# Ledger of designs, part 64: peptides against a protein of PDB entry 5HDT

Target 1, 163 residues: chain A of PDB entry 5HDT
Amino acid sequence: MVVKTFMDMDQDSEEEKELYLNLALHLASDFFLKHPDKDVRLLVACCLADIFRIYAPEAPYTSPDKLKDIFMFITRQLKGLEDTKSPQFNRYFYLLENIAWVKSYNICFELEDSNEIFTQLYRTLFSVINNGHNQKVHMHMVDLMSSIICEGDTVSQELLDTV
Target 2, 163 residues: chain A of PDB entry 5HDT as posed
Amino acid sequence: MVVKTFMDMDQDSEEEKELYLNLALHLASDFFLKHPDKDVRLLVACCLADIFRIYAPEAPHTSPDKLKDIFMFITRQLKGLEDTKSPQFNRYFYLLENIAWVKSYNICFELEDSNEIFTQLYRTLFSVINNGHNQKVHMHMVDLMSSIICEGDTVSQELLDTV

## One batch from the design tools (peptide; made by RFdiffusion4, then SolubleMPNN)

Design b2_p17_2_s2 (from b2_p17_2, 11 letters changed)
Fold by OpenDDE base, seed 2:
Structure b2_p17_2_s2 (fold): chain B 163 residues (1-163), chain A 17 residues (1-17)
Amino acid sequence: as target 1 above (163 residues)
Amino acid sequence: SLDDHIEERLKKLEEER
């Protein structure tokens, strides 16, 4: 599949949002989130990121548990950023770029387990950050983390200690 | 279009169901 950057994608109209709703819900099913194929999971994550972009600042997912599952899922996929030589790296980059620009994780502030989600995100990012990443990757990682920190004192001390 | 691309991606995933 051809990887397109966020800059090359537009948000959908309201009519299109309705059209994609069923697909969006299906993408968040356990079938996809727990898919045995790593490449499929990456593609699912990218699509979910696209959904969050399209529906921003809202999301079609109303269940807190489902939202938590989704963001924990996306976070797990970000570990793939560790291998810059992977054929799938560009898709991982797209995922990072998208969620950083959209500030998708900001939706998590509405969740009771937001601190757990953010902590896991930070741990994941710090585990993959290395000097092999170009400036753009570093920039997106910083943007993503900074957005969460700047949302206020809702961030736990534990999360801050991970930074 | 860009929206078509997104839809195609989603549809391909749905076909795996």
Scores: peptide ipSAE 0.126, ipTM 0.756, DockQ to the pose 0.042
Fold by OpenDDE base, seed 3:
Structure b2_p17_2_s2 (fold): chain B 163 residues (1-163), chain A 17 residues (1-17)
Amino acid sequence: as target 1 above (163 residues)
Amino acid sequence: SLDDHIEERLKKLEEER
């Protein structure tokens, strides 16, 4: 995977939705979300992030439970941002950059378990954020968290306690 | 391998960006 500056890229066309629909549904299966190989899971997460970018502001997933599973899955992958010297760090960076720019998590506001998802996201980000990260990583982390706070009508006390 | 397959699919997605 070649890391590109996401901010300089356009969102995918509507025609791509049909092309990637089968892949989108397949990648959201338990086979991939619970895959034992962490590198596979990272690639799956990046691909899912691309799917959300393509379908934004909508998603090809209609099941609230499936959406929750996906975002909890993506959140778990973000733990990989902790090691900036990892050979896979650039891919973790891509994941962060994508979901921050697209505001992918914002579709979770329609879910009953949105607070759980956001709380877990914040806990994960705060657990990995450190001064060793470059300015872009910090910016994306802040953008991701700020967008959720600003666009949410209400924030649970648990989420506030996490911040 | 499975990861190769996924990476190939991911690459295709990125090429469409």
Scores: peptide ipSAE 0.102, ipTM 0.758, DockQ to the pose 0.070
Fold by OpenDDE base, seed 4:
Structure b2_p17_2_s2 (fold): chain B 163 residues (1-163), chain A 17 residues (1-17)
Amino acid sequence: as target 1 above (163 residues)
Amino acid sequence: SLDDHIEERLKKLEEER
């Protein structure tokens, strides 16, 4: 009885993980990444950040091209941090807080275009930083950038020029 | 929406972790 119960639980758990994986993969589809509604794209970015948090330190995405697309997508969404008075600012904050704490971008070190991704991230962050941001926002931005610098064995000259 | 559904599923898994 005990063995059967454990097997059933394991099966249920595996099914749940499989469902979750399918949802994660579906979320990263072009349909969502290229969604015409900016609020939907923001929500997608937050969900992707959650996926990375759950699967950390790995990711359910095995395609390097897909990973690149995802992080370039997330980077584009971070532009919304520039307006602290936006009704959606709290979600932008959540996105920033999550990816900073999880160090989500560190997965990109294995990608051929990692330098491009990091460069775009840094440029985006510096473009949106302003005095209207509170200390927490600034801290997360710094933490995100510092983590990448500290984890990387080498930094491209292009990235250094961006900083 | 599908987005909301995905978000809810993710939250559930986070709680079970």
Scores: peptide ipSAE 0.067, ipTM 0.744, DockQ to the pose 0.091
Fold by OpenDDE base, seed 1:
Structure b2_p17_2_s2 (fold): chain B 163 residues (1-163), chain A 17 residues (1-17)
Amino acid sequence: as target 1 above (163 residues)
Amino acid sequence: SLDDHIEERLKKLEEER
C-alpha cells in the first residue's frame, strides 16, 4: 500500500501515458518478444518493465494472452542474472530491481494462468540465484517471490513444491 | 529525466522494426 502511494507520485501524467500507448503495444509484438538478439530482448524487457511501472497498478495491455506472453518473456530474460560479470548485468539488475519494487507480476493475479507464470518465475529465480550475487540482488529476488506469496489468496501446490 | 529516457528507448526500439 505504501509502495503504491509512492509510485503514484512518481508516475507519468495521463497525457504522457497516452503517448507511450502505441509504443507499449509495439513492444509486446512478436517481433520484439521473439527477437533473435538477446541484447535486444533484454532491452525490450527493461522497457516493458518501465511501462508497467508507469502504468501501475494497471497495464496498457488488454489481452490476457498478451500479458501472459509478456511476463513469460520477462521471466526468460531473468536467466541473464546468472552471470554477474556480464557486461549486461547492470541491465539485468535494473530489470530485477524494477519488477520487484513495482510488484509488476502482481498484475498476473487476474490471469487464469497466473500459477503457471509464478511457477516459471520461481523456477527461473532459483536457477540463477548464487553466492556471487550481492545482497541487493538477493533481497530483490526474495522480495519479488515473497510479495507474490503474500498477496495471493492461495499458492498452488506446484509453486509450493518449487519453494 | 527518466521519463525522457524511457521515451527515447521506446522510440529507438520502434525504429528497429
Scores: peptide ipSAE 0.119, ipTM 0.755, DockQ to the pose 0.040

Design b2_p17_2_s3 (from b2_p17_2, 8 letters changed)
Fold by OpenDDE base, seed 5:
Structure b2_p17_2_s3 (fold): chain B 163 residues (1-163), chain A 17 residues (1-17)
Amino acid sequence: as target 1 above (163 residues)
Amino acid sequence: SLDDHIKKLLEEREKER
């Protein structure tokens, strides 16, 4: 599958923010986050990543619990990076590239459960990273993790044990 | 883009029906 990379896409306008507000809220519903189809969930994750890019540095979601659910959901999708031969790998790559470049997870610093979210992210990334991944994948993974470490005031012992 | 992903998402949903 040919997927247009994040870096090849145009930035979004303020008009798009208003246009997609209702859609953004709908995509974060349990209907999509708990959808039984794996490919649908991946597409939902990509849409959510796009939404965070469009609304950055803000988010259209006001509920801390909803934000936690979304990022835990996105983290679970990143497990698909483990199979570089998958037909959906390019879409997983897009997801990684987007969230790394936008630094989407930085919104989580305001959440009470931020440490849990970051820990799960690191565990997931380390579980899928391997020498079969190209340099770009490794770079995005490192950028994503380094941004969180550098901008965080404290690093838990659990996170240190993971890194 | 978001529009592209939405279109693909809708296509996948149609396949399930």
Scores: peptide ipSAE 0.449, ipTM 0.914, DockQ to the pose 0.037
Fold by OpenDDE base, seed 4:
Structure b2_p17_2_s3 (fold): chain B 163 residues (1-163), chain A 17 residues (1-17)
Amino acid sequence: as target 1 above (163 residues)
Amino acid sequence: SLDDHIKKLLEEREKER
């Protein structure tokens, strides 16, 4: 269960949700998810994270396949967290902070391929964790992973063994 | 905010032209 926070309340009006519905759908298109520019993909991921925050605990995406694609996409973007000196690191940080705080990935529990999504997320996070990250980055990574473990009654033992 | 990221996204798209 995604817990609604105060941050969500500022942007959770039904009118605003309706306003961004078409945009949300467009951002989840293959055009954006497979965009050749990595900076564009990062911004798309940030937008998607914002959308999940706004629509929490639900999402405007009705297709399980689309949701899977989105979260696999977001997971791939998190690889950019590895280089703390990158000019885009602050946006990667935002992405991490957002999805951790909102518990965005928790919506994946209803997906058939949830274990695949979570496995890829954990592998990605552990692959990019390094001593160059400050305490906040580490905490967000831990929060993100812990939320899934604590919330997920359906998390496979295989996934737990991988961690 | 979403609005900020959308604006930045649009800016990046325009730079690609």
Scores: peptide ipSAE 0.514, ipTM 0.928, DockQ to the pose 0.038
Fold by OpenDDE base, seed 1:
Structure b2_p17_2_s3 (fold): chain B 163 residues (1-163), chain A 17 residues (1-17)
Amino acid sequence: as target 1 above (163 residues)
Amino acid sequence: SLDDHIKKLLEEREKER
């Protein structure tokens, strides 16, 4: 209850949440998740991150498989953080900042494939982390990974090997 | 914001047509 209250402090009203439901479902469709344009996919990821923020600490998606697909999709987009000079870097930064602050991936703890999701996330983040990133990027990456480790009961051996 | 990203998404989709 306390967590919900805190998270909902800057969130949209319940009426707005209802309005976004159809959009949320549409954004999670294969059409968008498998869209051939990388810029479109990035924007979709940002939209999905916004959706998770708005609905935090819950998600409007009821299908575990769909949630898995979404987070695997978001994880793939984070690869774009590797190029700090990209015109789209600010959007990648937004994506990272959002999911780190909201702790969006924490929704995955209830999924049977949570370890797979977290493992892929860590692998992706470590693959793109470099000295070219500013302190804020590094902090968000660390916050994201640390939160998952600290709030999860256990992490897979594969994840531990990645760290 | 979500609205901003939706707007940009729509713009990008339109450019692809």
Scores: peptide ipSAE 0.528, ipTM 0.930, DockQ to the pose 0.036
Fold by OpenDDE base, seed 2:
Structure b2_p17_2_s3 (fold): chain B 163 residues (1-163), chain A 17 residues (1-17)
Amino acid sequence: as target 1 above (163 residues)
Amino acid sequence: SLDDHIKKLLEEREKER
């Protein structure tokens, strides 16, 4: 499957924020986050990543619990990066590329459970990282983790020790 | 783009019907 990379996409307009606000909220519902189809969940994650890009540096989600659920959800989807031969791999790559470039997880620093989110992210990434991944995948993984570490005064030593 | 992903999402949902 051929998927257009995030870096090759045009920048979204401000008008899109209002247009997709209701959809953004709907995408974060349990209906989508707990959808039984793995491919649907991946697409939902990509949509959510796009939402974070569009609304950056803010997010249309005001509930800390909802934000936590979203990022835990996205983190779970990243496990799909483990199979480089999967037909959906390019879409998983898009997800990784997007959240790394946008630094989407930086919003989590405002959450009380940020350490839990980051810990789960790091564990997931290290569980899937392998020599079969090309340089771009490795780069995005490093960028994603580095961005969080560089905000480091808010990152607990416990999290760093977990890595 | 978001529109592309939404369209693909809708297509996948339609397959489930």
Scores: peptide ipSAE 0.463, ipTM 0.918, DockQ to the pose 0.038; fails the geometry check

Design b2_p17_2_s4 (from b2_p17_2, 6 letters changed)
Fold by OpenDDE base, seed 3:
Structure b2_p17_2_s4 (fold): chain B 163 residues (1-163), chain A 17 residues (1-17)
Amino acid sequence: as target 1 above (163 residues)
Amino acid sequence: SLDEHIQKLLEEREKLR
């Protein structure tokens, strides 16, 4: 699925990547990932998603543990998709749309704990998915889950049983 | 965009103190 919004975006330059490197590292710190304010955490998640888009198919994070922390963090934020009437729902939608389109979670295949990350993602999505969501939300959720299943040759049977 | 989200974070600076 091609999202028109992303197609209309200007291509990020290598100069911009260098500029945002320090910011990217800072946003992945415990200060932000464990911030007590829910709205701040959501904004941080959106920033991280943007960073993954900018640096795709690579990431500025080289530590497997850090990458795991980031994606577990993003996954926790997706719980906010449950309340479609929330004033922050549009931002949660942005997060979902971004990570689905970019296939951000695909970099996790290189991690030893990829199965844990994917399992938590699927559990989260299945816990929030409902008939109250519009077609676009459903499509992004399906695209996100399908991409991981189709591209992951090492997806655990436990994860497959969840689907 | 990233710039937009960074600006939103800056608007929430009181929460970042």
Scores: peptide ipSAE 0.519, ipTM 0.936, DockQ to the pose 0.036
Fold by OpenDDE base, seed 4:
Order: structure tokens, then sequence, then C-alpha cells
Structure b2_p17_2_s4 (fold): chain B 163 residues (1-163), chain A 17 residues (1-17)
């Protein structure tokens, strides 16, 4: 269960949710998810993370396939965390911080391919973790992974063995 | 915020064409 935070309450009005609904759907289109520019994709990922925060604990996306695509997309963007000296690192940090705090991935437990999503997330995070990351980055990574482990009664043993 | 990121995305409009 995604816990609603005070940050969520600042942006959780029904009117605001309705306002962003069309935008949310548009941002999840293949045009944006498969956009050739990596900086655009990062911004899209940040927008999607914001959307998940606003709509938590639910999401405006009704298609399981679309949700899978979105989270696999976000996971791919997290690869950018590897280079701490990148000009875009702060946005990657924002993405990580947001999805960790909101527990955005917890919505994936209802998906048939949840184990695949979580596996890819963990593999990605461990692939980018390095000593150049400060304590906050490490903490968010741990929080993100721990939240899934603690919440998920259906987390596969295979995933646990990978960790 | 979402508004900020949308604005940044709009600033990249040349890449969206």
Amino acid sequence: as target 1 above (163 residues)
Amino acid sequence: SLDEHIQKLLEEREKLR
C-alpha cells in the first residue's frame, strides 16, 4: 500500500487531477517513451514521476501494459545515475528521490509482470551504484528497494536471491 | 513539480519536432 504523504496532499485536489489527466495520458504515449533524445526522455520520466505522486496511491493509467511500459521506461532512465558529474545528474537525482519517497513502483504489484519490473529495477540500481554517489543517493536507492521488499508479499524468491 | 518539468519539456520543443 502506498502511503500518502503531506507532499501528496499539496497536489491531490480532484480538480488538479482532472486538469492533468489528458497531459498524463499524452506523456505516456510512445512518442515520448520512445523519444530519441535522452534529455527529453529524462524530463518525461520526471513528469511521469510527478504524475504518480499527484495521483498516488492510484494512477491515471488503466492499461496494465501501459503501466508496465512506463515503469520499464523510468527504470531505463535511472541508468543515468551512474555519472555523478553529468549536467543532468540533478534531474536523475530528482527522479530517484521522487519515486523512492512516493513508493511509485508499489503500484506495480498488481501487474502480471511485476517481478520483471522489480528485477529490472534492482539490476539497474545495482549497476549504477558507485562510490561517487553521496549518502542521499544511496539512501534513496536503498529506500526504493526496501519499500518493494517490505510491501511485496508476492515478491519472487528469485528476485530476493538477486539482491 | 509537474508544472516545472512540463515547462522544461516545452523549452525543449525543438527536440520534439
Scores: peptide ipSAE 0.529, ipTM 0.938, DockQ to the pose 0.038
Fold by OpenDDE base, seed 5:
Structure b2_p17_2_s4 (fold): chain B 163 residues (1-163), chain A 17 residues (1-17)
Amino acid sequence: as target 1 above (163 residues)
Amino acid sequence: SLDEHIQKLLEEREKLR
């Protein structure tokens, strides 16, 4: 499957922010986050990543619990990076590239459960990373993790144990 | 883009029922 990479896409306008506000809220509903189809969940994750890019550095979600749910959801989808031969791998790559470049997870620093979110992200990335991944995948993973470490005021011992 | 992913999601509409 051919998928456009984040770097090949144009940045979104302020008009698009208003246009997609209702859709952004709808995509964060339990209907989509808990959808039984794996391919649907991946597409939803990509949409959510796009939304964070569009609204960066802010998010259209005001509920801390909802934001936590979204990022935990995105983190779970990243598990799909483990199979480089999957027909959906390019879409998983897009997801990784997007969230790494945008630094989407940086929004989580304001959340009470930020440490839990980051810990789960690191565990997930380390569980799927392997020598079969190309340099770009490794670079995005490192960029994502390094950004969180560098911008965080404190790093928990649990996080240090995973790094 | 978001539009592209939305379109792909709509193509999976049978799974969204």
Scores: peptide ipSAE 0.502, ipTM 0.933, DockQ to the pose 0.038
Fold by OpenDDE base, seed 2:
Structure b2_p17_2_s4 (fold): chain B 163 residues (1-163), chain A 17 residues (1-17)
Amino acid sequence: as target 1 above (163 residues)
Amino acid sequence: SLDEHIQKLLEEREKLR
C-alpha cells in the first residue's frame, strides 16, 4: 500500500480547525477508540495524529481523561510497526512520522498521568523496534523519545529507569 | 492529510456500523 508521508503533505489551513472540530471530537469517542476493527483503529489514529498537527500546539480536547485515552490509544496502534511486511506498514509509518515530527506527545506534559503515558509509549516502541526497520523508522522512534526526554525536567527518573 | 484519512475511513463505512 502506497501512503503519502507526512513530510510530503501540504500545510493545513486555519479554517480547517473550525471545519473539523466536531469531527475531531467525534473521532475521540469510544465508538472509534474501541472499534473492533484493527484497520479502522489505525485510520482513526492517523486522523487523530492529523488533528494534533492541525491544532498544534493546542488540542481541541479539553478533558484530561480524554487526552489520556487518545494517547494511550495511539500508543497501542504503534504495535503495528512490528511487522514490516504488513500491507498496512506504510500507514503505521505515517503515524510514527507524524507524531514524531509534530511532537504530539508533548501535550501530555500537562496531564497528571503523563508518566504513565510516556512509560507505555517507551515500552511499546522498544517492544517493536528491530533491525528490520529502516533508518527512517529508527530516526523517528529516537526523535519521538528524545523529544520527551529533552523536556525532561518534568520527566521522572522512575520513567527513565523503566526504559 | 486529514481529508484523505477521513475518506479512507469512509471507504470502510460498512465496518463502521
Scores: peptide ipSAE 0.541, ipTM 0.941, DockQ to the pose 0.038; fails the geometry check

Design b2_p17_3_s1 (from b2_p17_3, 8 letters changed)
Fold by OpenDDE base, seed 1:
Order: C-alpha cells, then structure tokens, then sequence
Structure b2_p17_3_s1 (fold): chain B 163 residues (1-163), chain A 17 residues (1-17)
C-alpha cells in the first residue's frame, strides 16, 4: 500500500525520501487527482498530506501549477468532513489533522495564486463546519485557518469577508 | 507525537480492511 509507505516514513529518512521521490511525483498526476473513485481520491489526498509532512518544510514538487492543483485537490477532499457519520469520516479527519499540524498550506504563500487557494480553503471549511464536529475537529480547523492569517502578510478582502 | 503515531497506526489499519 502506497499510503503505508509514506506513513511509515519519517523526515530524517533522507535515502528513502530520495527513493520514493518519483512515487510522490506520480501521485500528483492527473490520473490520481482526477480519479473517478471518491475513495481513491481520499487515499491520494492522505498520501499527499504525508508527502508534505515528510518533505517539510519544502515540497518535492517544483511546478507552481502542480502545487496549486494539489492544494485545490486537497481542499476539495475536505468536503468529506461534512458527514460525521460516514464510515470514511476518520480518514477525512486524518487528512485535516495532518495538514493542520504540518501547516502544509504555508507552502502556498510562495505561489502567485495563494489568495485563490486560501479563499477556496476557507470557503470549504466554513461550508462543512458544524456543531456536530467534536472539539478536536474544530481546533484543527481553527489552527489551519489562524496559521494562514497570522503568517500571511496580506489577506484578500474576499477571504476576510468569508471569515 | 505519540498520539499522532497511534492515529496513523489506526488509519493504516482501517485502510487495510
């Protein structure tokens, strides 16, 4: 399992990071990002989140366009947080917890379309957040949003209006 | 950190089912 490979890997495994670099790159291909199976897309998102964790603070992806596609993709997957009773909810929780802890979206500050990415993220989070979520989910959502606001020098008015 | 490791373990177990 691909997800197992990256989850078992730590940030200090430099040789392994190099070995699985091609795999990391392939996971960001359109084949996976646009996969017709929702569960596959969720798996891919979790793998990508772990890739960001492993390679932090840098991403192995050199293309700004690819990075944008990835984060827009991850953002779309976060819609799955809405249904707390879904059998897949814990997997979506894992995704949220990971990207919040790692502060994965902070890489986007270097992208030209960072405001678009952050705007979509905030819209998505506010669309799914509800009182049915436990405190941990709320904390991760707040941590994710506050980190971007606090570390970003400028936030678009559109983003501020969303909050 | 230990809690996160446990979460990752549980996550993997769920995906392997």
Amino acid sequence: as target 1 above (163 residues)
Amino acid sequence: DEERKEERKKFLEEWEK
Scores: peptide ipSAE 0.245, ipTM 0.840, DockQ to the pose 0.633
Fold by OpenDDE base, seed 2:
Structure b2_p17_3_s1 (fold): chain B 163 residues (1-163), chain A 17 residues (1-17)
Amino acid sequence: as target 1 above (163 residues)
Amino acid sequence: DEERKEERKKFLEEWEK
């Protein structure tokens, strides 16, 4: 299982990082990002989150367009946080916790379309936040948004209007 | 972070069930 491969990997495992680099690159292909099965897309998102964790503070993806596609994709998956009663909620929680702790979206600051990415992220988070979420979920959402605001050099007016 | 690694391990085990 691809999820198992990256979830078990540590950042200091340089040999493994090199071994699975091609797999990491392949997971960002349109085949996976546009997969018709939402459960598959969730699995892909979790793998991508772990890839960012493993290769932090850098990313194995060198294409700005590909990075944009990935983060827009991950953002879309976060919509799954809306249903706390879903059997898949824990996986969505894993995704949220990972990207919040790793500060994965901080890589986007170097992208030309960073404002678009952050805007979509904030819109998505605000659309799914509800009182049914426990304190940990709220904390991760706040941490994710606060990190971007505090560490970003520039924030678009559109993003400011969203917040 | 060893604590997080353990949590990920547990999560993975539950995921595989």
Scores: peptide ipSAE 0.233, ipTM 0.830, DockQ to the pose 0.739
Fold by OpenDDE base, seed 4:
Structure b2_p17_3_s1 (fold): chain B 163 residues (1-163), chain A 17 residues (1-17)
Amino acid sequence: as target 1 above (163 residues)
Amino acid sequence: DEERKEERKKFLEEWEK
């Protein structure tokens, strides 16, 4: 299982990081990011989140366009958090918890389209937040959003209007 | 960090069900 490979990997496992670098790169291909199956996309998103965790503070993806695609992709998957009764909710929770703790989106600050990425993230999170979410979900959502605001140098007016 | 590792293991176990 691809998910297991990255979940079990430590950040200090340099040899393993090198070994699975190609796998990490392939997971970011359009084949996976645009996969028609939503469960596959969720799986890919979770793997990507763990990849960001493992390779932090760097990312194995060197293309700014690819990084943008990845984070826009991850953001779209977060819409699955809306249905708390879904059998897949725990997987969406894993995705949220991971990216919040790792502060994965902080890599986006060096991207030209960072404001677009953050705006879409905030819009998505606010669109899915509801009273059915438990305290942990709310905490991770707040942590994710506040971390970006705190670490950001300049926040666009569009993002401020969204918040 | 070890706590999170255990949480990931539990998550994986649930995923494999």
Scores: peptide ipSAE 0.242, ipTM 0.834, DockQ to the pose 0.747
Fold by OpenDDE base, seed 5:
Structure b2_p17_3_s1 (fold): chain B 163 residues (1-163), chain A 17 residues (1-17)
Amino acid sequence: as target 1 above (163 residues)
Amino acid sequence: DEERKEERKKFLEEWEK
């Protein structure tokens, strides 16, 4: 299983990081990002989140356009957090917890379209957040949003209007 | 860190079901 390969890998496994670099790059291809199966896209998102964890503080992706596509893709998957009773909710929780703890979106500060990415993230989170979520989910959402606000030098007015 | 490792392990076990 591909997900197990990255989940079991730690940040200090330099030889493994080099060995699976091509796999990491392949998982970010349009074939996977635009896959018609929702469950496949969720799997891909979780793998990408672990890839960011493993290769932190720098992603193995060198293209700014590719990085934008990946984070917009991950943001879209977070919509699955809305249904707390879904059998797949724990997988969406895994995705949220990972990207919040790793602060994966911090890579976006170097992108020209960072404000667009952050705006879409905030809109998505506010659209799915509800009183049915437990405290841990709320904490991860707040941690994710607060980290971006605190570490950003300037925030767009549009983003400020959503906060 | 250990808590997160346990969570990831549980996640993997659930995924493999």
Scores: peptide ipSAE 0.255, ipTM 0.841, DockQ to the pose 0.705

